# Ledger of designs, part 303: peptides against a protein of PDB entry 7UQJ

Target 1, 160 residues: chain A of PDB entry 7UQJ
Amino acid sequence: PELYQNFNITPPRGVLFHGPPGTGKTLMARALAASCSSDERKITFFMRKGADILSKWVGEAERQLRLLFEEAKKHQPSIIFFDEIDGLAPVRSSKQEQIHASIVSTLLALMDGMDNRGQVIVIGATNRPDAVDPALRRPGRFDREFYFPLPDVKARFKIL

## One batch from the design tools (peptide; made by RFdiffusion4, then SolubleMPNN)

Design b2_p27_3_s4 (from b2_p27_3, 11 letters changed)
Fold by OpenDDE base, seed 3:
Structure b2_p27_3_s4 (fold): chain B 160 residues (1-160), chain C 160 residues (1-160), chain D 160 residues (1-160), chain A 27 residues (1-27)
Amino acid sequence: as target 1 above (160 residues)
Amino acid sequence: as target 1 above (160 residues)
Amino acid sequence: as target 1 above (160 residues)
Amino acid sequence: PREYYPPLVYPEVEELGVEKYKELAAA
């Protein structure tokens, strides 16, 4: 409640930011994190990159996700931002199924385990929303999606 | 001159954007590209990611860089944005010297070969300015550096 | 309504982004513009800098503002972003009263003349919200304020 | 690909030397 009191919006559990590269997804997530902070109420921003979690923590990715969510809960209000979440949670039907299935399942369980009253928001950013496991895009997970289009070439010309 | 006339700034040959991840370096580069664009004068924005150049174009990275600079010159005024440039041009003294040395040398030569009168700007973005080869940070290359601080926690966004 | 359907928020007429330099106000404005754009519905983003309106269009600033709002209405859904709006709309009680009073009055009238159903958002960004005319910060104008704080050092440490 | 991007005005980027960046990152 309180994290979003400033926004007068119902707090989503998870928000998917999707759109082309360099459209400001990561920066919006940081800006939202900062925006929900007040002098009295520090929002802790946790950032992870999907590919980094897979590459740096092979076999420990599930543990690192658990620790991340625990730390976010401990330091609430907080935002967990996953940049390039399609790298962390690819569609289960891709031929690389086995390595990612446990990570996706862990992330699903962690998101499902978040209390709706918890002051923890999860933001995922991707350039390929269709490459994100549809299970993450369900109600109670990344149930809000924000499209970050390239600022239109036509709109660009009106930034005269 | 003309690319920066709107900003009343001397055009740098290269600009290094450095700061924490998701501070909007990429988005600033895009923004600068577009702010310098008018209806009469379209700026072409070229974006490359350092890690992608190494991973996708192993052995062709030098050629891809040359083609990128040629294309940018052909389509001037233009901005070449290297995201994660520390991935493309790591410090030469790191043990991975051999694979990166040729790419760094190519980028140095390409930046040195840019005519100061050319309407081509090179923007490099990094989270680790010290991980960028110091040769790239010399006058006539990335000779201006812009620190992208995070968005605050102290001044917590009163999104009222 | 539709501009904010993606956010599930009531569309403000005006949003003030305030906070220190470096905080991503302009970036958030663009990210919002982008996030409100869909493949089917392109948002037109208009950007003006307060100081530029005063310096480049001395005596024509009111006309330029009118044209900007007309163009934004014509190309709705749209966002009008005023960067450094404190330069455009300083507090009336400041000794520079006479030159700015007409511009402020024009902006007030233009904002008041916006249909609440119009898909035009005005975003003002400033480093000094108290330097913005309080009349602009009233309901039906910049009735939402988003403080864009500096990067906290403490948040940086949690971007592990 | 040739991409044209609209201007995002970022707030004043201080020319921070690497040392000042380290101080601001370490504080």
Scores: peptide ipSAE 0.010, ipTM 0.333, DockQ to the pose 0.040; fails the geometry check
Fold by OpenDDE base, seed 5:
Structure b2_p27_3_s4 (fold): chain B 160 residues (1-160), chain C 160 residues (1-160), chain D 160 residues (1-160), chain A 27 residues (1-27)
Amino acid sequence: as target 1 above (160 residues)
Amino acid sequence: as target 1 above (160 residues)
Amino acid sequence: as target 1 above (160 residues)
Amino acid sequence: PREYYPPLVYPEVEELGVEKYKELAAA
């Protein structure tokens, strides 16, 4: 968080963490949450798995997303972390999944409806960034992408 | 592995990583794999999600587990990491899931069949250790359990 | 970074990541750097190991620190990551290490000389936070401390 | 349930190169 203040960079609404599984995307999201919360100002961290929202909330996924964003807004400053966001918002090109198209549309609308003044950041983690709907990867949504390399020393320098 | 060699500690057959989601269980398993692999001795890391083995391999889950353990043995030293192992091996008490009972039994047999001489470590990660079949949590299986705490709020505030 | 802007939290000059080895402090620092860099605004990440600064630059450690901070300031927005900072900045109480006292004093002065307006964050990682000079752990320096729990220390040692 | 997520530590996974990951992801 503090680097962006220092850098006078407008905080993104959404950040996409992508990279190989177990490169620590989930761990980073939580560490970011923690690094941003003070004794005086606790960041509320909301975690959801993309596949869990689809599987556990068949027909209510949109409502659960709305509730999640409302709860995040009520408890701002907050982070919404979607682990495996490619499971929640797969590329729309699969003709068969009208349900996914509606969930993606709801997530798009929720991210677009986040006022830039809102103290809510959305972090999506995926192992397959190309499986995430390109509409989510646009400015004002997941407009910042972070590659979590396998900690190859050289991949260490590419995050640099 | 190298840490076990360095400490002259007999490597466990299985290690259960448990704790809240995104506490870095998967990342730790990979970091352990990496920290144990030298340039001379590459550890082969095998990663599977418990739910994926059930969903993708309906009717072949047992065969895929056997193949995974055979491949791990062929490529030893190796780590088999089961992310969300509570999805692969839920508690046997649910009468309805005969399919799960057979998968659990296969996993038990595979872990029991790992000679202590094999350089294969199994790491199971779960957010719900009590949802993992207690038979898997016995000596010679996942006989080592690792709690991944949420990094404490106070550590969080000291971060702040 | 973005979370601090969202949260209107003053960025620390320094953040201390502490916790047992292999808890991902270095990976976190890199991922924070990545998470703060956009395609338009790359954060320059500088990584140094505390022991390397002492061992490789005997008699030039202070100069190398100054150069590092100058380079970080020139390439701001930037992160300076000191891995094993307890090796760079041990507690002053050891009478024998006049050399360490001067390095610590230089690091203190460099951190104090970072105007809060500078887009440079210093991250120190250590396995031994109590081995880090308390003067570095004061407000305006490493005033933020991140505990990187092992997945239960007893856990890691049982995998060990 | 509110999951409060604390500062997280990324373990250095130094030796799992991208190549090893490709092998691991293919496995």
Scores: peptide ipSAE 0.009, ipTM 0.332, DockQ to the pose 0.042; fails the geometry check
Fold by OpenDDE base, seed 2:
Structure b2_p27_3_s4 (fold): chain B 160 residues (1-160), chain C 160 residues (1-160), chain D 160 residues (1-160), chain A 27 residues (1-27)
Amino acid sequence: as target 1 above (160 residues)
Amino acid sequence: as target 1 above (160 residues)
Amino acid sequence: as target 1 above (160 residues)
Amino acid sequence: PREYYPPLVYPEVEELGVEKYKELAAA
């Protein structure tokens, strides 16, 4: 997060972390959350999984998303981290179940309904950015994307 | 693994990475795999999730585990990384479904059946080491455990 | 990076990642660099090793540091990552070679000479924060420090 | 190396407020 202020970059509402599994997307999101929470200013970190929201909350997923965003707004400054967001918001196909379309529509509405001045950041993590609904990748939503490449083999040798 | 060879340390058969989610367990496992792959010696990295083995391979999970270990043995030197291993091998309770007990028993047998001379390392990652069947934490299985603490909150706060 | 602006946190010029080897410091630095590069704003990531700067550039290390900072300034927004910065900037002892003292003095001057408004972030990584010259850990230099805790010490020794 | 990446399914992580993070980091 520090990197953005020095760069005079307006923080997006939504950040998409994408890259191969185990590239540290979840770790980075947690490190980002932890690094924002000074002794004076604790950041609340909400973590959800795309697949868990779909599977555990069948018929309640929209309500759970709304509650999550309300809680995040209540506990500002906050980060909502969606791991495997392609599981929550898969690309809309003509054959996709109405449930997925409803959840995506709810998430879109929740992201659009955030105040630009709100201290809620949404981080989505995916291994498959192309499997995320392009509607989520538009300005005001996940409009910043961060590729987590696999560390080059040579680069790994130097950490260990 | 390369660290072990360079230090003349015999690699363990099984290593349990435990600690809160997003502490970099998966990342470390991948970093370890890559740091063990020299230009001369490529390590094959097999990644599986505990929950995926249960959900995707209902009725075939035992066979899929056997195939995974056979493939890992065939592609030595290799690392098998089980993310969320508590999902694969939850603590044996009297109320646990026979399916979970069978999968755990299969994993135990596969770990016990690895030759000490095999260049196959098994890494399990969990957020809940106490939710992992204690039978997996015995010598010759996951007999080395690595706690991944959350990076000190104060330390994180200074980057953000 | 985005989290900083919403929180009105002034980003540091220098961030010290410290913690034992293999804790993902280098990986985190790369992931941070990647995570600051949007499609609209590519961050240039410069990576150097402390020991490499000393060993490869004997008698030119000061010039190479100057060139590195000039290139980073030219390619703003940019990150300079020093891996093993304790190798570049060891604690000044009365017995330390004048060469190390000169390089440390050059790095100090380069960090002090950055404009507060410059879009250059310096990340140092070390396994030994106490081996880094305390002069580098002062405000306006590496004034933010991030502890990458070991996976439990007992744990790490068993993988290494 | 053929990296077979199965889809990552992470269990529900309880809402770890920063406080619980500090407790877990101090433990």
Scores: peptide ipSAE 0.017, ipTM 0.349, DockQ to the pose 0.058; fails the geometry check

Design b2_p27_3_s4 (from b2_p27_3, 11 letters changed)
Fold by OpenDDE base, seed 4:
Structure b2_p27_3_s4 (fold): chain B 160 residues (1-160), chain C 160 residues (1-160), chain D 160 residues (1-160), chain A 27 residues (1-27)
Amino acid sequence: as target 1 above (160 residues)
Amino acid sequence: as target 1 above (160 residues)
Amino acid sequence: as target 1 above (160 residues)
Amino acid sequence: PREYYPPLVYPEVEELGVEKYKELAAA
């Protein structure tokens, strides 16, 4: 947020982080939260795992998502980080993933309901961007995508 | 490697990364794997989730661990990264976790069976270091532990 | 360190982190510093921005670099992290960058003056590796280079 | 517990995926 404000760049509503497992997806989100916070303006960081929202809150996942977005809005500027978002918002066409259709629909509605003036950024991580519902990857939702490749021998020498 | 060479620090066989969720443990492990290879000498990186070893390979988790360590040894220099190792190797004193006693025992034996001259490093990541079996946290196993704090403003200046 | 010992890989004096803006180069450098510290042996982390060395210390940038390397040597084991090193060490052939020739020369001399037995690692980060003076990218200086591809908002938080 | 000094350089990691281990486990 602060970087985007400072640069007069319209902040994305949502950013999708994708790449192989262990390419750094959860840590950049907090680092962004961290780097965007000052002593004068702390960012509130909310983290949820997609699978945890489904498994811990069976039948209440939609409510838990709503509460999460409400708390993020109360504590703005905020980052909502969904780890393993492919677990939360699978491709709707999958028969196996039909159980998640209501949750995906809730997440879509919550992201669409964020006013452009809100200081809430949503960050989604996945190892499988193609397993994420394409509806989440549209403008006004996760409309920025960044690829975290496996660092190759030359590229890995940039992460450490 | 270079820091430990320069520091004459004995290399761990195993390293435990612990800290709050999304403090970057998995990417650090990959980054380590990455940083330890050159174009001349590539490190092979093996990644497993503790829970996946238990759930996908019910009754074969011990065999899968053995195969993993064998493949890591064949492809040395290697890193074996266990994400969520508290799921794989819970505290043995837990009555609920007694089902995993054979898996924990296998992992202990595999770590103890690594020759000090071997080019295999084991990295375990957990959000709950106290949930990891203390037997894994001993010298010759996960004998190095790193706390990944939440980046507070002071800790943000350690992370960025 | 331990991987490089096990792998008989010679430690770099300098490591160049390059990749698009916001790929977590700074974050990784500090995560490295943090991860390289133990309770028994803390690493001292020095961070400077290339542009800050030029702008804040006009006419004293060379002295500030010398002091930085001296302090790093006093407090070894140490990491010196240069963020935006392309601002500090531009390509010498650039007419616009001729003003920085003395600073680049000082940095080269400081890196060349590091004994291979010293416990000081230099990390440079840039968004523009081709804008960094090729003299810095030679063996014994920034002789290891690493590509930070754009990580997604979830994926970067695995680096710490 | 000893604290970790990670190396600063990243090589190509061939990640053996779960499927490759299934093939190796079936062999």
Scores: peptide ipSAE 0.006, ipTM 0.308, DockQ to the pose 0.037; fails the geometry check

Design b2_p27_4_s1
Fold by OpenDDE base, seed 3:
Structure b2_p27_4_s1 (fold): chain B 160 residues (1-160), chain C 160 residues (1-160), chain D 160 residues (1-160), chain A 27 residues (1-27)
Amino acid sequence: as target 1 above (160 residues)
Amino acid sequence: as target 1 above (160 residues)
Amino acid sequence: as target 1 above (160 residues)
Amino acid sequence: SPLEEARKKAEKASEEAAKLLAEQAAK
């Protein structure tokens, strides 16, 4: 919070972690959650997988998203981490089922409805940033993106 | 190899990485692959997701598993990493479809068929070790398990 | 800034990431660089490998370090990440060549010369923190250290 | 266990790192 004030930086509502599989996106999100938690100020970390939301919550995905954001707001400061967000919010321009469009629309509304003063950070992780609906990648949503490159095998070898 | 000889340890055929999501299981598998790779001895890293094997290879999952193990053997030393292996090899005792039982049976056979002299390591990663078929967790298969605990949420808080 | 103020913490000039190879030190450094970058405030991420500085810049390593720090200052806010810093800054107490002592001395001077108001963070990563010159690990330099544990050493040992 | 202690220590260190970096990024 304070750091954002000092730098005149609005805290990002949403951050997109993207990069190849097994580059530590999910680990980083947990690391951030952990790093944001102190003895006095515990951060609540909520994690969902995009594919699980689609598969397990068919017909209730929108409701479950709303409940997740409400719970995150209630337990602020909080991080909501969506792993494999491209599975949750595929690009609208694809001939995708109406259900996906509804889920995306709900997620958009939830991210737009977050007060900038709220201590809720949303992190999306994907291997396919281009498969994420561009509307989610706009300012006030997943407006910051972080590339998780494959650890250069050469780089790791020099470490040994 | 040499370390195993020095400690009279049989190299594990299979290793189960288990722990909460985003604890770095996949990153570690990649790190191990990179760390075991030298300029002289390149390790080939094969990665598959359990859910992707079920969803993308419906009807050919068993064949694709066989091909994967053959390719890994051909390019030894190699690591086969199954991310979300609980999606690939769910517990047989569950009321699961016959297809899952077939995939599990194929994976069992492939792991049993690996010669101890082969330089192929199989790593399975799961968030739910108890959802993995117990037969896969037996000696000669995923006979070594490593818990990836959540990074302690407490100490990281100073980042926010 | 504000978080440092709230905790009465002086912003570190340097942070040492240490831990076994492939524990995500480099990944974390990149992720931090990315996380600190906004649309309005881009963080410039400079990455160098210690071994590359020694091997590629033999006779010019000190100059290249100076140029790197100048460039980082010019493009602040910036992160300078030294991967494998033990290769760059080996312990002086070892019978090391005079050249290494000069490189270490240059890096010390550069880190000491950074104004606390400068938005340049230096991250060093090593697998061998004890191989890093103790002078670099003093307050105002790499004065904060972060251990990147191997996920269960047993896991790695069982895989190796 | 020593592993749990090492983990807690590593987590604590990682968390302090993260804090430091955020605090610098915010300055």
Scores: peptide ipSAE 0.000, ipTM 0.346, DockQ to the pose 0.032; fails the geometry check
Fold by OpenDDE base, seed 2:
Structure b2_p27_4_s1 (fold): chain B 160 residues (1-160), chain C 160 residues (1-160), chain D 160 residues (1-160), chain A 27 residues (1-27)
Amino acid sequence: as target 1 above (160 residues)
Amino acid sequence: as target 1 above (160 residues)
Amino acid sequence: as target 1 above (160 residues)
Amino acid sequence: SPLEEARKKAEKASEEAAKLLAEQAAK
């Protein structure tokens, strides 16, 4: 509630930050975490990289996700930032279906299992919003999307 | 000194961050504040919104600015970040001249009254640099400008 | 010259942005690129990830670096941003010496071969400044370092 | 265009994020 109220966002269980590399997705997530932190109430910021969860924990990725969400709940208010979330939950390509399906299903279940009253925000960052499984982008999951456009090179920085 | 040395900027009394919304002006200011903070020397970050100073403190805006600068001096090294500074110091439009003129004059005096050795940086952020009173953009005030362009989606960052 | 003058930094051939993940290193680099872009003079922003250069181009990493620098020179003014530069030029650990040594040596030579008048800025970003080969951090290379701290959750942003 | 809509969404999102940062910074 408060974490979400402080964000003036109706509690998205998840927020998808999408846009080209270096558009500030990670930085925004950290700035949000910092801005929500008071001396009285520190926000715990958990960062995971989607590709790292898949690669480092082959066969244990589900368990790692569960542990992450449990730890985030224990340390609430908290933000879970998934950098490169497209690496964790790529669109179900027919050939790698089983491993990815299990991880995606686990993430879906974890996001669906968050009580709306939980002080856990999940932020996914991706450079490829279309590479994120549409199931993650449904209401109650990453149902809010923030596009981070590439800084327009054309805007006249008149350094006068 | 150190704050400015850490920025490798000759101490501008003020830095204007300008550019479209979402270009990271506020984030940059916070990142700068954070980067200048060491364990030994915490930077105090004061944030004010230009429109809020005008709207909340009708008739007291000058006093609030003075108090802000005094407090920033007391807590130096410090950064004063004026978000939407164009709201505080709009270009003198003929119809609202007196109230705005007084606030602008006070801000000018406060910036001019900062000893160059002071560890107070003033960062103004605006989406409308042309809406900022030119008097604030003169040497010894917001004499450095960083444009924050809208991210051109079309700028082929050829990630070759 | 102008690119560096615009940054009010004595032209470091290279700037190291270091700090924890999501501290805005990439965003800063893009903001800088964007800020130096005028309508008359667009800055070409080249982004490479250190680990990707190493992994995608095993045995061709040197050639890729050379091509990158040549292309950056052809498209000057330009910024080369190496994200996760610690992945490209890890501290010469005894066990992986030869491949890393060659890549590091090539990067050193490319940076040293930049005429100080060149309108090519090299920005390295790392989360592990200590994992960057000290040879890259010498004068004429990444001789300027910008620390991007985590917004210390403890930094009392006393929003007074 | 989808790009303009994405841009408008991004602007709005950035405004909301800026507003959030501002509101958090006003607290």
Scores: peptide ipSAE 0.000, ipTM 0.214, DockQ to the pose 0.084
Fold by OpenDDE base, seed 4:
Structure b2_p27_4_s1 (fold): chain B 160 residues (1-160), chain C 160 residues (1-160), chain D 160 residues (1-160), chain A 27 residues (1-27)
Amino acid sequence: as target 1 above (160 residues)
Amino acid sequence: as target 1 above (160 residues)
Amino acid sequence: as target 1 above (160 residues)
Amino acid sequence: SPLEEARKKAEKASEEAAKLLAEQAAK
């Protein structure tokens, strides 16, 4: 957070955390959220799973995404964390592809509609960055990517 | 495994990691796997998601669980990590309850069938320990539970 | 980094990551560095270990710290990461106490000399926050602290 | 203690993971 202020960097609207499962992506997102909250300035942390967007919000996923972004804007400064954002990707059924396309299109529109002056940051986490729609990874969306490597085998051996 | 050998502690058959999402449960499981692996003694780490057991293994979940435990035994010392083990819990449809009951029953039997002399540890992770079948949490199964708290609000505020 | 810009928070000159070993402090620092780097704006990441400052830089540690801060300023935007910053603390020999005092005094002066407008962030990581000189933890230095908790002791005891 | 060793090792793995991240970010 503060790093970007010091750097006069236009904060990305979105950050993609990617890497193997259990590399601490979700923990990092929470730690970042925690690191941006002070006693005087609480950051509201919203969390959703990509799979939950598809399964729990059947037929209302787009609306729930809109509501999430509206709520995040109302409670700014805020972080929206999408865990397993690649879970928005359908299984290969044509019907699921259409549902996915609508949800992703809504997310794209919501990220594009965020004023750069807004105090809302979106963090996406995935184990499969290549399964995230390339449109989400363009400038003004998830345009910053963080790789969370597994500890190297040597590092693992040193853990042992 | 090696940790328990070094402590002369009978390794639990299963450990339940529970706590809010993004508290590092999966990271800890991997770190433990890594910490139990030496140059002389590599630990094989198996990972499955509870939701994947239901969705990907439709009709063969029980068989795949059996194969997983057999493979873990063949590659001992080993860790089986079930991420989101509460994802084995069905949604309220009677048909899903039956599927869940069979899968959970298989997992119970596999955990009970692990010889205490085996170098196989099972780790389950959940955000909802109360959604994990109480039978899985009995002695000889997931009989050790680890709470992963969120960083304290004060610690979070100091992070911020 | 960007979170702080969006939040109009004056970025701290320094952030202290503290918590037990293996809680991801170093991983977090590097992930933060990576998140602040874009293709258009590379952040230079400098890393030093506290123990290396004492052992490798015997008699020149203060000079090397000055050079590090100068280099970080020249290559701004930049992050200086001090891993194991408590490793600047001497072992109980009076001679090592004097060496530590000089090094810490130099680090204090360097952190105080950073213009708040500079694009240099300092991250310190320690397993022993109480072993970090309180002077380093004052406003304008490592004035933000991040606790990286281990899973709860009860959780640990149940793993054990 | 084995816990301290496991902890030290987790720290070292985190350091190496971090090193890899820095090397990847430098590329």
Scores: peptide ipSAE 0.000, ipTM 0.285, DockQ to the pose 0.111; fails the geometry check

